# Peptides against a protein of PDB entry 5EFW: the designs that were tried, part 27

Target 1, 141 residues: chain A of PDB entry 5EFW
Amino acid sequence: TTLERIEKNFVITDPRLPDNPIIFASDSFLQLTEYSREEILGRNARFLQGPETDRATVRKIRDAIDNQTEVTVQLINYTKSGKKFWNLFHLQPMRDQKGDVQYFIGVQLDGTEHVRDAAEREGVMLIKKTAENIDEAAKEL

## One batch from the design tools (peptide; made by RFdiffusion4, then SolubleMPNN)

Design b1_p12_5_s1 (from b1_p12_5, 8 letters changed)
Fold by OpenDDE base, seed 5:
Structure b1_p12_5_s1 (fold): chain B 141 residues (1-141), chain A 12 residues (1-12)
Amino acid sequence: as target 1 above (141 residues)
Amino acid sequence: MEAIEEGRKAAL
């Protein structure tokens, strides 16, 4: 599918199902997080959080989902093996023709280092552009 | 009964 051809770290979640589970994950995302597809499909993405994950940042993500808005944040996530990485993350709703939210698109920057200033701005522009590409491709879902 | 984990904690 066109969606499968997007070589970026991303997931698609279904807020219409209990606990907003992951329904699609890119191969790059699986490689980054060290999980198999079977381990993550049908689960909420919260399993990537750990001891050093900022709870206020997590609340921003939750609020965006509840309010059906987009958000861009940077937070600590953990791989399956327990390795910490910085995740520059963009989340946005995918809406139907009526304007109702069908899915959420979550995009992670390819880099795992903390980014600031110009590098952060560049990363944000990249992941937002990627999210728009995913939105267009996901019309086939 | 598995405790309903509090809130939509979306992970990145």
Scores: peptide ipSAE 0.120, ipTM 0.715, DockQ to the pose 0.045; fails the geometry check
Fold by OpenDDE base, seed 2:
Structure b1_p12_5_s1 (fold): chain B 141 residues (1-141), chain A 12 residues (1-12)
Amino acid sequence: as target 1 above (141 residues)
Amino acid sequence: MEAIEEGRKAAL
């Protein structure tokens, strides 16, 4: 599918299901996080959090979901093996023709450091553009 | 690590 051809780190979640589970994950996301597709489908993405994940940042993500808005944050995430990485994360709702939220799109840009200034701006532009591409491709879901 | 945040789609 067009969605499967997007070579970026992303997931799609279904807020209409209990606990807003992941319903799609890109191959790159699986490689980044070190999980198999079977291990993550049907689960909430919170398994990427760990001891050093900032809870206030996580609350921003939760608030965006509850309010059905987009958010862009940077937070510590963990791979299956326990490796920490900085995640420049963008979340946005995918809406139907009536404007109702159908899914959430989450895009991840991984890094060894917290990105700032120009690098952050570039990263944000990239992940937002990616999210828009996913939104268009995911209309087939 | 899954249960750190009980919110819906938490930190990706």
Scores: peptide ipSAE 0.109, ipTM 0.752, DockQ to the pose 0.050
Fold by OpenDDE base, seed 4:
Structure b1_p12_5_s1 (fold): chain B 141 residues (1-141), chain A 12 residues (1-12)
Amino acid sequence: as target 1 above (141 residues)
Amino acid sequence: MEAIEEGRKAAL
């Protein structure tokens, strides 16, 4: 789709389905994570976690989903081949015209190291803006 | 692979 070709790392998940599966993944996300689209669609995104993924950070994400709020965190993720990367991750709900949560948008900024200070702030601004753009583009879903 | 928790919500 046009949406899946957006040159940003993102997924869309469906919290109305069991286990909040990924229903959409960008080409860049597939490239980053080294998975095919068929390997990812219908799965919960937890498969990107591994031994060094901070569980408290994962809980923050889970809490945001449960509370239907946005969150921004950094966590270790793993590619299909087992390579670690730092993921500056932003999650926000996509709401329908009634204000009910329809989907979640997850945007990833990957890096070789944990980003701090100005670099983190810049990354946060970027991924938040990206999420808003995706929200607008995905209104047809 | 992490266990699937049906009815649960988690993230990458």
Scores: peptide ipSAE 0.101, ipTM 0.737, DockQ to the pose 0.056
Fold by OpenDDE base, seed 3:
Parts: sequence; structure tokens; C-alpha cells
Structure b1_p12_5_s1 (fold): chain B 141 residues (1-141), chain A 12 residues (1-12)
Amino acid sequence: as target 1 above (141 residues)
Amino acid sequence: MEAIEEGRKAAL
């Protein structure tokens, strides 16, 4: 789809379906994570977690979903081949015209290190802006 | 796939 071809790392999930599955994934996200679209559509995004993924950070994400709020965190994710990367991750709800949550947008900025200070602030601004752009693009589709 | 947290609506 046009949405799936946006040149950013992102997914859209559907919290109205069982287990909040991924319903859209960008080409860049597939490339980053080394999964095919077939392998991830209809699945919960938890498959990116691994042994060194901080469970407290995962709980923050879960809490944001449960509370229908946005969250920005950094966590270890794993590619299909088992390669670790630091994911500066932003998640936010996509709401309908009534304000009800329809989807969640997840945006990923990958890196080899946990980013700090100015670099973190810059990354956060980038992924938040990206999420807003995706939100608007998804409404137009 | 490696270690996966089980539970409802876990994420990336």
C-alpha cells in the first residue's frame, strides 16, 4: 500500500483485534527486522523482544497501550537472525473523529548504542514527527 | 524470535 511504502521504520497495530496484531509494516521496518511481511502481519510485535530486552521497559509499553497513551522508550530489539539493536521507540494511539482509539502507530529509530542527551532529544523529535506524519497519511488512505 | 514476553498487547 502507499502507507506501507513510507520511507520510515514503522508499524500500525490494531488493538481492536485479539492480541493487538501488526496490520501494516513499512518496507523499511521489514528490512530493519529481517522479516517478510507475511511473517509479521497478524502477529503481536513482541517477537522483536529477546533475552536482553528490559522487562520494565516492555511494561511501560504495555501500560501505554492499556491506558491508550503515547510512550517513548529505548529498548533492545532483535532481528530475525538474532542481531541486537537499540530501538528508540515511539508509540502513540491513532484516534478516529470521535476520539476513540482505532490503531497504534509504532515508530522505530535503530542504532548500535543507547542514545543520550542531545542525540536522544533529536531522535525523539524525529520519531514523534514521523508518527504524526503517519497518522495523517493513514487518515488520507 | 528469541525470548518473548507473554501477555496481552505487548509491543516492540
Scores: peptide ipSAE 0.109, ipTM 0.744, DockQ to the pose 0.048

Design b1_p12_5_s2 (from b1_p12_5, 7 letters changed)
Fold by OpenDDE base, seed 5:
Structure b1_p12_5_s2 (fold): chain B 141 residues (1-141), chain A 12 residues (1-12)
Amino acid sequence: as target 1 above (141 residues)
Amino acid sequence: MEAIEEGRRAAL
């Protein structure tokens, strides 16, 4: 789809389905994570986690989903081949005209290292802006 | 409907 070809790392999930599965993944996200689209669609994004993924950070993501709020965190994720990367991750709800959550947008900024200070602030601004752009593009969902 | 494969708990 046009949405799936947006040149950013992102997924869209459906919290109205069991276990909040991924319903869309960008081409860039597939390239980053080394999975095929068929391997990802219909699954919860937890498959990106591994031994060094901070469980308290993961709980923050889960809490944001349960509370239908946005969250921004950095965590270790793993590719299909087991390579670690730092994920500056932003998640936010996509709401309908009544204000009800329809989907979640997850945006990933990948890096070889944990980002801090000015670099972190810049990355956060970028992924939040990206999420807003995806929200606008996904209005037809 | 596809089955969810095993993995670590919680979201991303």
Scores: peptide ipSAE 0.108, ipTM 0.712, DockQ to the pose 0.070; fails the geometry check
Fold by OpenDDE base, seed 3:
Structure b1_p12_5_s2 (fold): chain B 141 residues (1-141), chain A 12 residues (1-12)
Amino acid sequence: as target 1 above (141 residues)
Amino acid sequence: MEAIEEGRRAAL
């Protein structure tokens, strides 16, 4: 789809389906994570987690889903081949005209290293802006 | 909609 070809790292998930599966993944996200689209669609994004993924950070993500809120974190993720990378990750709900949550948008920073201070602030601004752009584009879903 | 249906099928 046009949405999937947006040149940013992102996924869209559907909390109305069992286990909040990924329903869209950008080409860039597939390249980053080394998965095919077929391998990802219909799965919960937890497959990116591994041994060094901080469980407290994962709980923050889970709490944001449960509470239907946004969250921004950095966590260790793993590619299909098992390579670790730092993921500056922003998650936010996509709401309908009534304000009900339809989807979640997950955005990953392009140059996914552990960033701090000014670089982190800039990265956060970028991924949040990206999420808003995706929200607008995904209203056609 | 195609992707949602594909996602449901892939989850089975």
Scores: peptide ipSAE 0.031, ipTM 0.645, DockQ to the pose 0.647
Fold by OpenDDE base, seed 1:
Structure b1_p12_5_s2 (fold): chain B 141 residues (1-141), chain A 12 residues (1-12)
Amino acid sequence: as target 1 above (141 residues)
Amino acid sequence: MEAIEEGRRAAL
């Protein structure tokens, strides 16, 4: 789809379905994570987590979903081949005209290290702006 | 939503 061809790492999930599955994944996200689209669609994104993924950080993501709020965190994720990377991750709800949550947008900025200071601030600005652009582009869903 | 690792149970 046109949405899937946006050259950023992102997914869209449907919290109205059991276990908030991924319903869209960008080509870049597939390349980053080393999965096919068929392997990802219909699954909860938790398959990206592994042994070194911080559980407290994951709880922050869960709390944001449950409370229908946005969150920005950094956490260890794993590719299909088992490669670790630091994911600067932003999640936000996509709301309808009534204010009800329809979807969640998740944007990933990958790195070989935990980013801090100016690099972190720049990354956060980038992924938040990306999420807003996706929100606008995905209104046809 | 992070790096793809199969079958993990936490959040998005």
Scores: peptide ipSAE 0.087, ipTM 0.739, DockQ to the pose 0.061; fails the geometry check
Fold by OpenDDE base, seed 4:
Structure b1_p12_5_s2 (fold): chain B 141 residues (1-141), chain A 12 residues (1-12)
Amino acid sequence: as target 1 above (141 residues)
Amino acid sequence: MEAIEEGRRAAL
Protein backbone atom coordinates (compact mmCIF):
# COMPACT_ATOMS: atom_id res chain seq x y z
CA THR B 1 0.00 0.00 0.00
CA THR B 2 1.03 3.66 -0.24
CA LEU B 3 1.11 3.83 3.55
CA GLU B 4 3.29 0.73 3.82
CA ARG B 5 5.78 2.19 1.37
CA ILE B 6 6.48 5.40 3.29
CA GLU B 7 10.28 5.41 3.53
CA LYS B 8 10.44 5.54 7.33
CA ASN B 9 10.47 2.89 10.05
CA PHE B 10 6.97 2.71 11.45
CA VAL B 11 4.03 0.55 12.47
CA ILE B 12 0.37 1.18 13.14
CA THR B 13 -1.38 -0.78 15.89
CA ASP B 14 -5.03 -1.30 16.75
CA PRO B 15 -5.77 -0.86 20.47
CA ARG B 16 -9.38 -1.91 19.87
CA LEU B 17 -8.22 -5.45 19.09
CA PRO B 18 -6.91 -7.92 21.68
CA ASP B 19 -3.28 -7.21 22.66
CA ASN B 20 -2.95 -4.08 20.45
CA PRO B 21 -1.61 -5.88 17.36
CA ILE B 22 0.38 -4.41 14.51
CA ILE B 23 -1.96 -3.84 11.57
CA PHE B 24 0.47 -2.02 9.26
CA ALA B 25 4.25 -2.02 8.93
CA SER B 26 6.44 -0.05 6.55
CA ASP B 27 8.86 -1.80 4.21
CA SER B 28 11.71 -0.08 6.05
CA PHE B 29 10.51 -1.46 9.38
CA LEU B 30 10.52 -4.98 7.94
CA GLN B 31 14.05 -4.48 6.63
CA LEU B 32 15.24 -3.07 9.97
CA THR B 33 13.77 -5.86 12.06
CA GLU B 34 14.43 -8.69 9.55
CA TYR B 35 10.84 -9.96 9.76
CA SER B 36 8.41 -10.60 6.93
CA ARG B 37 5.10 -8.80 6.91
CA GLU B 38 3.31 -12.09 7.53
CA GLU B 39 5.41 -12.71 10.63
CA ILE B 40 4.44 -9.44 12.33
CA LEU B 41 0.90 -8.55 11.26
CA GLY B 42 -1.57 -9.40 14.00
CA ARG B 43 1.14 -9.51 16.70
CA ASN B 44 1.93 -7.17 19.53
CA ALA B 45 5.28 -5.38 18.96
CA ARG B 46 6.89 -6.77 22.16
CA PHE B 47 8.74 -9.37 20.06
CA LEU B 48 11.38 -6.67 19.47
CA GLN B 49 12.31 -6.74 23.16
CA GLY B 50 15.04 -8.87 24.66
CA PRO B 51 17.36 -9.39 27.63
CA GLU B 52 18.88 -5.91 27.64
CA THR B 53 15.64 -4.03 27.02
CA ASP B 54 15.01 -1.81 30.05
CA ARG B 55 11.78 -2.86 31.74
CA ALA B 56 11.15 0.58 33.22
CA THR B 57 11.25 2.06 29.71
CA VAL B 58 8.82 -0.60 28.54
CA ARG B 59 6.50 0.37 31.39
CA LYS B 60 6.55 3.98 30.17
CA ILE B 61 5.32 2.80 26.78
CA ARG B 62 2.65 0.68 28.45
CA ASP B 63 1.47 3.59 30.56
CA ALA B 64 1.24 5.82 27.49
CA ILE B 65 -0.97 3.31 25.70
CA ASP B 66 -3.19 2.82 28.74
CA ASN B 67 -3.50 6.58 29.21
CA GLN B 68 -3.86 7.20 25.45
CA THR B 69 -0.94 9.65 25.43
CA GLU B 70 2.23 10.06 23.41
CA VAL B 71 5.70 9.04 24.61
CA THR B 72 9.27 9.19 23.33
CA VAL B 73 11.94 6.84 24.69
CA GLN B 74 15.17 5.10 23.75
CA LEU B 75 15.42 1.36 24.27
CA ILE B 76 17.33 -1.70 23.13
CA ASN B 77 15.53 -3.72 20.48
CA TYR B 78 16.47 -6.92 18.68
CA THR B 79 16.19 -8.04 15.08
CA LYS B 80 14.96 -11.50 14.13
CA SER B 81 18.58 -12.67 13.99
CA GLY B 82 19.22 -11.29 17.48
CA LYS B 83 21.15 -8.15 16.57
CA LYS B 84 20.78 -5.35 19.12
CA PHE B 85 20.09 -1.76 18.18
CA TRP B 86 19.20 1.42 20.03
CA ASN B 87 15.70 2.45 19.10
CA LEU B 88 14.69 6.07 19.51
CA PHE B 89 10.99 5.36 19.61
CA HIS B 90 7.99 7.66 19.41
CA LEU B 91 4.42 6.54 20.04
CA GLN B 92 1.29 8.63 19.62
CA PRO B 93 -2.45 7.99 19.34
CA MET B 94 -4.32 8.50 16.09
CA ARG B 95 -7.74 9.95 16.86
CA ASP B 96 -10.93 10.11 14.84
CA GLN B 97 -13.09 13.18 14.27
CA LYS B 98 -14.82 12.59 17.60
CA GLY B 99 -11.46 12.51 19.42
CA ASP B 100 -11.56 8.78 20.13
CA VAL B 101 -8.35 6.77 19.75
CA GLN B 102 -8.49 4.55 16.69
CA TYR B 103 -4.86 3.50 16.33
CA PHE B 104 -1.37 4.08 17.63
CA ILE B 105 1.48 5.18 15.41
CA GLY B 106 4.96 4.02 16.34
CA VAL B 107 8.05 5.43 14.67
CA GLN B 108 11.54 3.97 15.09
CA LEU B 109 14.89 5.64 14.57
CA ASP B 110 17.52 2.92 14.71
CA GLY B 111 21.14 3.35 15.71
CA THR B 112 24.17 1.52 17.00
CA GLU B 113 24.53 4.01 19.85
CA HIS B 114 22.35 5.71 22.38
CA VAL B 115 21.87 9.25 21.07
CA ARG B 116 22.30 12.25 23.38
CA ASP B 117 22.04 16.01 23.44
CA ALA B 118 21.65 17.68 20.04
CA ALA B 119 21.54 14.37 18.17
CA GLU B 120 18.74 13.14 20.43
CA ARG B 121 16.76 16.36 20.00
CA GLU B 122 17.17 16.16 16.24
CA GLY B 123 16.06 12.53 16.21
CA VAL B 124 13.02 13.32 18.34
CA MET B 125 11.98 16.11 16.01
CA LEU B 126 12.38 13.80 13.03
CA ILE B 127 10.34 10.89 14.40
CA LYS B 128 7.60 13.20 15.71
CA LYS B 129 7.31 14.88 12.33
CA THR B 130 7.21 11.45 10.70
CA ALA B 131 4.39 10.38 13.02
CA GLU B 132 2.37 13.45 12.06
CA ASN B 133 2.90 12.71 8.37
CA ILE B 134 1.73 9.12 8.90
CA ASP B 135 -1.30 10.34 10.84
CA GLU B 136 -2.34 12.56 7.95
CA ALA B 137 -1.67 9.90 5.32
CA ALA B 138 -3.61 7.24 7.21
CA LYS B 139 -6.65 9.49 7.66
CA GLU B 140 -6.83 9.98 3.90
CA LEU B 141 -7.08 6.26 3.14
CA MET A 1 7.84 -0.92 17.13
CA GLU A 2 8.58 -2.42 20.48
CA ALA A 3 7.06 0.51 22.26
CA ILE A 4 3.49 0.05 21.07
CA GLU A 5 3.46 -3.46 22.45
CA GLU A 6 5.17 -2.25 25.57
CA GLY A 7 2.49 0.36 26.07
CA ARG A 8 -0.51 -1.88 26.55
CA ARG A 9 1.24 -4.56 28.55
CA ALA A 10 4.78 -4.87 29.76
CA ALA A 11 6.36 -7.38 27.48
CA LEU A 12 8.17 -10.07 29.41
Scores: peptide ipSAE 0.064, ipTM 0.758, DockQ to the pose 0.060; fails the geometry check

Design b1_p12_5_s3 (from b1_p12_5, 8 letters changed)
Fold by OpenDDE base, seed 2:
Structure b1_p12_5_s3 (fold): chain B 141 residues (1-141), chain A 12 residues (1-12)
Amino acid sequence: as target 1 above (141 residues)
Amino acid sequence: MEAIEEGREAAL
């Protein structure tokens, strides 16, 4: 599918299902996080969080979901093996023709450091553009 | 204090 051809780190979640589970994950996301598709489908994405994940940042994500808005943050995530990485994360709702939220799109840019200034701006532009591409492709879901 | 693993709307 067009969605499967997007070579970026992303997931799609379904807020209409219990616990807003991941319903799609890109191959790159699986590689980044070290999980199999079977291990993550049907789960809430919170399993990427860990001891050093900033709770205030997580609350920003939660607030965006609750308010059905987009958000861009940087947070510590963990791979299956427990490796920490900085995640420049963008979340946005995918809406139907009536404007109702159908899914959330999450796009991840991984790094060894918290990105700043121009690098952050470039990363944000990239992940937002990616999210828009996913939004168009995911209309087939 | 809300746990990072709690809540339906928690995200990655």
Scores: peptide ipSAE 0.110, ipTM 0.723, DockQ to the pose 0.042
Fold by OpenDDE base, seed 3:
Structure b1_p12_5_s3 (fold): chain B 141 residues (1-141), chain A 12 residues (1-12)
Amino acid sequence: as target 1 above (141 residues)
Amino acid sequence: MEAIEEGREAAL
């Protein structure tokens, strides 16, 4: 499966470049966030944050990047038009054959509510599985 | 209105 054929909300970032910019965005992600590909590529994903985005949650993501670990959180994100949505977000490193981090994979499950309990567990399973599919496809990058 | 983190790494 190629990256272009994965019909999910996701981005790939390159931590080897200054400010860990987005280097790939799925069509669904562009539709969700209301940005064009040109507006997103080469930028750090912080532009999705806004006034009600929990800073402690953002710090958890930052810590995961710094530690080269995966993390799953829910946070408020904003579309280009300023619409808020709850983002069940999973981030994980993509490693090369030597185990070195090449990219980060970010998968988004959008919703109108902070999902809990069984719905959260199901969403987490979905976005993690998606991330694994992206990891396999991203080997072509 | 909260400050957006402008550090070396940021979250989605």
Scores: peptide ipSAE 0.114, ipTM 0.726, DockQ to the pose 0.040
Fold by OpenDDE base, seed 5:
Structure b1_p12_5_s3 (fold): chain B 141 residues (1-141), chain A 12 residues (1-12)
Amino acid sequence: as target 1 above (141 residues)
Amino acid sequence: MEAIEEGREAAL
């Protein structure tokens, strides 16, 4: 599918299902997080959080989901093996023709280092553009 | 592990 051809780190979640589970994950995302597809499909993405994940940042993501808005944050996530990485993360709703939320698109920057200033701005622009590409491709879902 | 994960807020 067109969606499968997007070579970026991303997931699609379904807020219409209990606990907003992951329904699609890119191959790159699986490689980044060290999980298999079977381990993550049908689960909420909170399993990536750990001891050093900032709870206030997590609350921003939760608020965006509850309010059906987009958000861009940077937070510590953990791989399956317990390795920490910085996740520059963008979340946005995918809406139907009536304007109702069907899915959420979550995009992660390819880099795992903390980014600031110009590098952060560039990363944000990239992941937002990627999210728009995913939104267009996800019309096939 | 599941109990700790379920106690966390919904997010990546």
Scores: peptide ipSAE 0.106, ipTM 0.714, DockQ to the pose 0.047
Fold by OpenDDE base, seed 1:
Structure b1_p12_5_s3 (fold): chain B 141 residues (1-141), chain A 12 residues (1-12)
Amino acid sequence: as target 1 above (141 residues)
Amino acid sequence: MEAIEEGREAAL
């Protein structure tokens, strides 16, 4: 789709379906993670987690989904080939005109290191702005 | 970006 070709790392998930599966993934996300679109659509994004993924950080993401709120965290994720990367991750709900949650937007900024200070602040601003742009674009589809 | 690993505990 046009949305899926946005040149940012993102997914859209459907919390109204069992296990909140990925329903859209950008080309960049597929490139980053080394999966095909067919391999990830219909699956929960937990397949990105691995041995060094902080469980407490994962719980923060789960809590945000359950509470229908946004969250920004950094966590270790793994590519299909098993390469680790630090994921500066932002998640936020997409709401309909009634205010009900329809989808979640997940935006990823990848790096080889845990980003701090100014770099972290810059990354957070970028991924949040990206999420807002996706939210706007998705409403037009 | 999130890296793809096999399904563990729910993140997204």
Scores: peptide ipSAE 0.098, ipTM 0.740, DockQ to the pose 0.058; fails the geometry check

Design b1_p12_6_s1 (from b1_p12_6, 6 letters changed)
Fold by OpenDDE base, seed 5:
Structure b1_p12_6_s1 (fold): chain B 141 residues (1-141), chain A 12 residues (1-12)
Amino acid sequence: as target 1 above (141 residues)
Amino acid sequence: SLEEEIEKFTKA
């Protein structure tokens, strides 16, 4: 479909289902993480975490989901083959017209390197804008 | 709708 072919790394999750599973993933996300769509749909995105993933950062993500707020973090993730990469990650709720949370949108920056300073700020702006675009595109369906 | 798109997506 059109949505999964958007050339950005993103997933959509369903917090109304047990364990907030991924219900949608872009082709780019699959390429980044080296997983097939069948391997990730229906699963919580925590499979990307590993030994060097900062647990405090993970807790920030969990807290944002629980509080139904947005969050932007940078953390170590792992591909299926075990390659480490720095994931500049933005998560935000997708709300209906009444303001109720329906889904979460997760966006991952293109690239695998840790970014800092101006590059990080630019990346944050990009993934936030991407999330807004995905929100709009998804609501038009 | 997104729900319809997801259905098409998961069945394809």
Scores: peptide ipSAE 0.175, ipTM 0.747, DockQ to the pose 0.201; fails the geometry check
Fold by OpenDDE base, seed 3:
Structure b1_p12_6_s1 (fold): chain B 141 residues (1-141), chain A 12 residues (1-12)
Amino acid sequence: as target 1 above (141 residues)
Amino acid sequence: SLEEEIEKFTKA
């Protein structure tokens, strides 16, 4: 199987290119967001944001990218058709053997519901584990 | 490699 066919919602972005564009997206992510691959490749993922997306949460994501760190947040995102969904989102850098950041991996929880407490903790563990799996899979290519 | 896979989907 190929990387894009992994049945998880994820993207890979390239911070070495202007505006950290999406350079890879899973089929599941496309299904979730209702975009085609052609519509999103080469674009910054901010197109998923909308009126009710919390700007402070977005700033946390931006700070993590700028500082080359991981972050886990939950924020409102929008599909192409304009439907809102809660995105439990984990982002982490993909580093080479020298420790330099090559890419970022973004993972979105399978569900679209707002999760709290134990469910949130469980979801966080899942998307973090998923990100690690994607990191390994991508490096094997 | 990842770069090779990316090139399959991206246009120059």
Scores: peptide ipSAE 0.177, ipTM 0.750, DockQ to the pose 0.195; fails the geometry check
Fold by OpenDDE base, seed 1:
Structure b1_p12_6_s1 (fold): chain B 141 residues (1-141), chain A 12 residues (1-12)
Amino acid sequence: as target 1 above (141 residues)
Amino acid sequence: SLEEEIEKFTKA
């Protein structure tokens, strides 16, 4: 479909299902993480975490999901082959017409290196805008 | 709809 071919790293998850599994992933996300679509669908995205992933940062993500809010963080993730990368990550809820949360949109920056200062601010703006675009595109389906 | 697309996606 058109949605998975969007040239941005993103997933859609379903918080109404047990453990908030990934229900949609872009081709770019698969390339970034080195997983096949079959390997990730139905799983919680925590498989990207590893030994050097900051647990406090992970808790921020979990809190945002529980509180149905958005969050932007940068954390260490791991590809299938075990390569570490810095993930500038934005998460936000997708709400229906009544305002109820249906899904979450997770967007990852294209780069795999740690970003700071102006580069980080630029990346944050980009992934937030990307999330909004995905939200609009998904709702038009 | 998104739900229809998700259904197709998850079955692919």
Scores: peptide ipSAE 0.174, ipTM 0.758, DockQ to the pose 0.221; fails the geometry check
Fold by OpenDDE base, seed 2:
Structure b1_p12_6_s1 (fold): chain B 141 residues (1-141), chain A 12 residues (1-12)
Amino acid sequence: as target 1 above (141 residues)
Amino acid sequence: SLEEEIEKFTKA
């Protein structure tokens, strides 16, 4: 199957381009966020943020990008229609054979509720595994 | 390749 057909919510961004825009999005991500592919490609993912999105959590994401590290957070995001949802989000760099960062993979957990404790741990494991699978799939292209 | 796939989607 093609990369976009992977039945997980994810995007790929390009930190080598101005403002780290989304360069790839799964069908599931589009369904979750209520955007078309044309609406989001080339944009920074900050359009998912809104009034109740925790700025400190957003800074953690920004720091991870700047430091070229992975991060896992949970934050309020908004669909195109303005619906709030809790996003358990994992971000990690995609590196080339030389170890240089080429892209970032962002994975969003299925669901709209804030998860805690065991459920959160399970979700974290899932989205991390998903990110690794996407990394492998992308490198095979 | 990933670059080729990305190009397909960015052009659409």
Scores: peptide ipSAE 0.160, ipTM 0.739, DockQ to the pose 0.212; fails the geometry check

Design b1_p12_6_s2 (from b1_p12_6, 6 letters changed)
Fold by OpenDDE base, seed 1:
Order: structure tokens, then sequence, then C-alpha cells
Structure b1_p12_6_s2 (fold): chain B 141 residues (1-141), chain A 12 residues (1-12)
């Protein structure tokens, strides 16, 4: 589809379903994480977490979902093969015309190192803009 | 349902 071919790492989840499963993933996301689409649809994105993933950071993500707010964090994730990467992650709700949360958009910027300063700011701007673009595109479906 | 949700974004 057009949406899945957007050359950015992102997923869409459905908080109205049990455990907020992934209901959509871009081709880039699949390439990054080394999972097939069939392997991840219907699952919570926590399968990307591992031993070195900061639990406090994960809690921030959970809190954002529960409170229906956006959040931007950086955390260690793991590919299917077990390769670690730093994930500059942005999550935001997708709301309907009434303002009610329908879905969540998660955007991932991968890197071998924890980014700081100007690089981090640049990455944050990128993933936030990406999320907005996805929001607009998804709402047209 | 999950199927319905997935289907929503796979049409385009």
Amino acid sequence: as target 1 above (141 residues)
Amino acid sequence: SLEEAVEKFTKA
C-alpha cells in the first residue's frame, strides 16, 4: 500500500484493542527490526525490548499511552536477530474529529549510539514531523 | 476487531 511504502520507520497501534497491538507497520520498520509483517501484526511492540532496555523509559511510554499524550524518548531496542540499537522513539495519539483517541503512531529513528545535543534535536524534529505526516496520510484512508 | 483494524490501513 501507499502508506506502508513510506520510507520511514513507523507503526500504528490500536489502544482500543487488548494490549494495544500493532495494526500497521511500514516496510522500513520491518527492515529495521528484521521481522515480517505477519510476525508483528496483532502484537504489542514490547517484543523490541530486551535486557538493556531501560524500564523507566518504558514506563514513560506506557504512561503516555494511558494518559493519551505524546512522548519522545530514546531507548535500547533489539532486532529479531538480537542486534541492539538505540531507538529515538516518538509516540503520539491519532485523534478523530471529536478529539477522541483512535490510534497511536510510533516513529523510530535507529542508531548505533545514543544521540545527544544537536543530533538529538535534529532527530526529534524529524520523527515528530514524520508522525504528523503519517497522521495526515492515515486519516485520509 | 483486529482484523477490521488491520484492514482499515491496508486498503490504500
Scores: peptide ipSAE 0.569, ipTM 0.928, DockQ to the pose 0.735
Fold by OpenDDE base, seed 2:
Structure b1_p12_6_s2 (fold): chain B 141 residues (1-141), chain A 12 residues (1-12)
Amino acid sequence: as target 1 above (141 residues)
Amino acid sequence: SLEEAVEKFTKA
């Protein structure tokens, strides 16, 4: 499929359903997080958070969802086995022709360290471009 | 529903 051809870490969530559950996860995302598709579909993505995940950063994500805006942050996430990784995360709404939010697109760039400066800018450009590609592909479904 | 939403993107 067009969406599955995007070889990046991403999910699509549905804010119109209770607790904004994941309704699609890329194969790369599953590999990164060590979860099966069946384990995460229908769940809120907060299961990636853990003890060292900054709560203020999480609040930024929540605010973006509530305000139906995009956000880019870096936060510590955890795999199923408990492995920590830095996640450069971009979230943006997918809107219909009337401008109403239908879904959210979440793109993850994994790393062992918090990225800064040029590396961060490069990563942000990458995940934002990825999100746009996902948006275009998903809207054609 | 969740099932309908999942189905939409599963066959994408």
Scores: peptide ipSAE 0.604, ipTM 0.935, DockQ to the pose 0.878; fails the geometry check
Fold by OpenDDE base, seed 4:
Structure b1_p12_6_s2 (fold): chain B 141 residues (1-141), chain A 12 residues (1-12)
Amino acid sequence: as target 1 above (141 residues)
Amino acid sequence: SLEEAVEKFTKA
């Protein structure tokens, strides 16, 4: 599909389903994380976390979901093979015409390095813009 | 359902 072929790392989750499972993942996301689509659909994205993932950062993500707000963080994630990478992650709700949250869009920066300062700011702008693009594209479906 | 949600985006 056109959505899955978007060359950005992203997922869409459904907070209306138990445990806010991933219901969509881009090809790039699958390549990054080394999972197949079948392996991740229906699962909470927490499988990307591991020993060195900062729990306080994870809590920020959880709080954003619970409060139906957006959040941008950097955290250690793990591929299927166990490779660590720094994930500049942006999460935001996808709302319907009434303003009710239907989904969440999660965008992961293309790179795997920890970014700071100007690079971080640019990365944040990029993933936020990407999320908006995904929001627009997804709403057309 | 999960199936319906997945199909919403996957079938596009």
Scores: peptide ipSAE 0.566, ipTM 0.927, DockQ to the pose 0.812
Fold by OpenDDE base, seed 3:
Structure b1_p12_6_s2 (fold): chain B 141 residues (1-141), chain A 12 residues (1-12)
Amino acid sequence: as target 1 above (141 residues)
Amino acid sequence: SLEEAVEKFTKA
């Protein structure tokens, strides 16, 4: 699909299904994480977490989902082969015309190290803008 | 269902 071919790392999840599974993933996301589409569809995105993933940061993500709000964090994620990467991660709800949450959009900016200051601000702006673009594109489907 | 949710985006 056109959405799959967007050259950004992102997924769409469905909080109305058990355990908020991934229902869509971009080609870039699959390349980054080293998973096939079949391996991740229907699964909660927590499979990206591992030993060095900060649990407090994960709790922030969970709280955002529970409260139906957006969140931006940096956390350690793991590829299928076990390679670690820093993920500047933005999550936001996709709402319908009535304002009800239908999906969540997750955008990942991968990096070899934790980014700070100007680099972090630039990354945050990028992934937030990406999420908004995905929201608009996805709502047309 | 999961199938319906996936199909919503996959068929586009």
Scores: peptide ipSAE 0.565, ipTM 0.928, DockQ to the pose 0.787

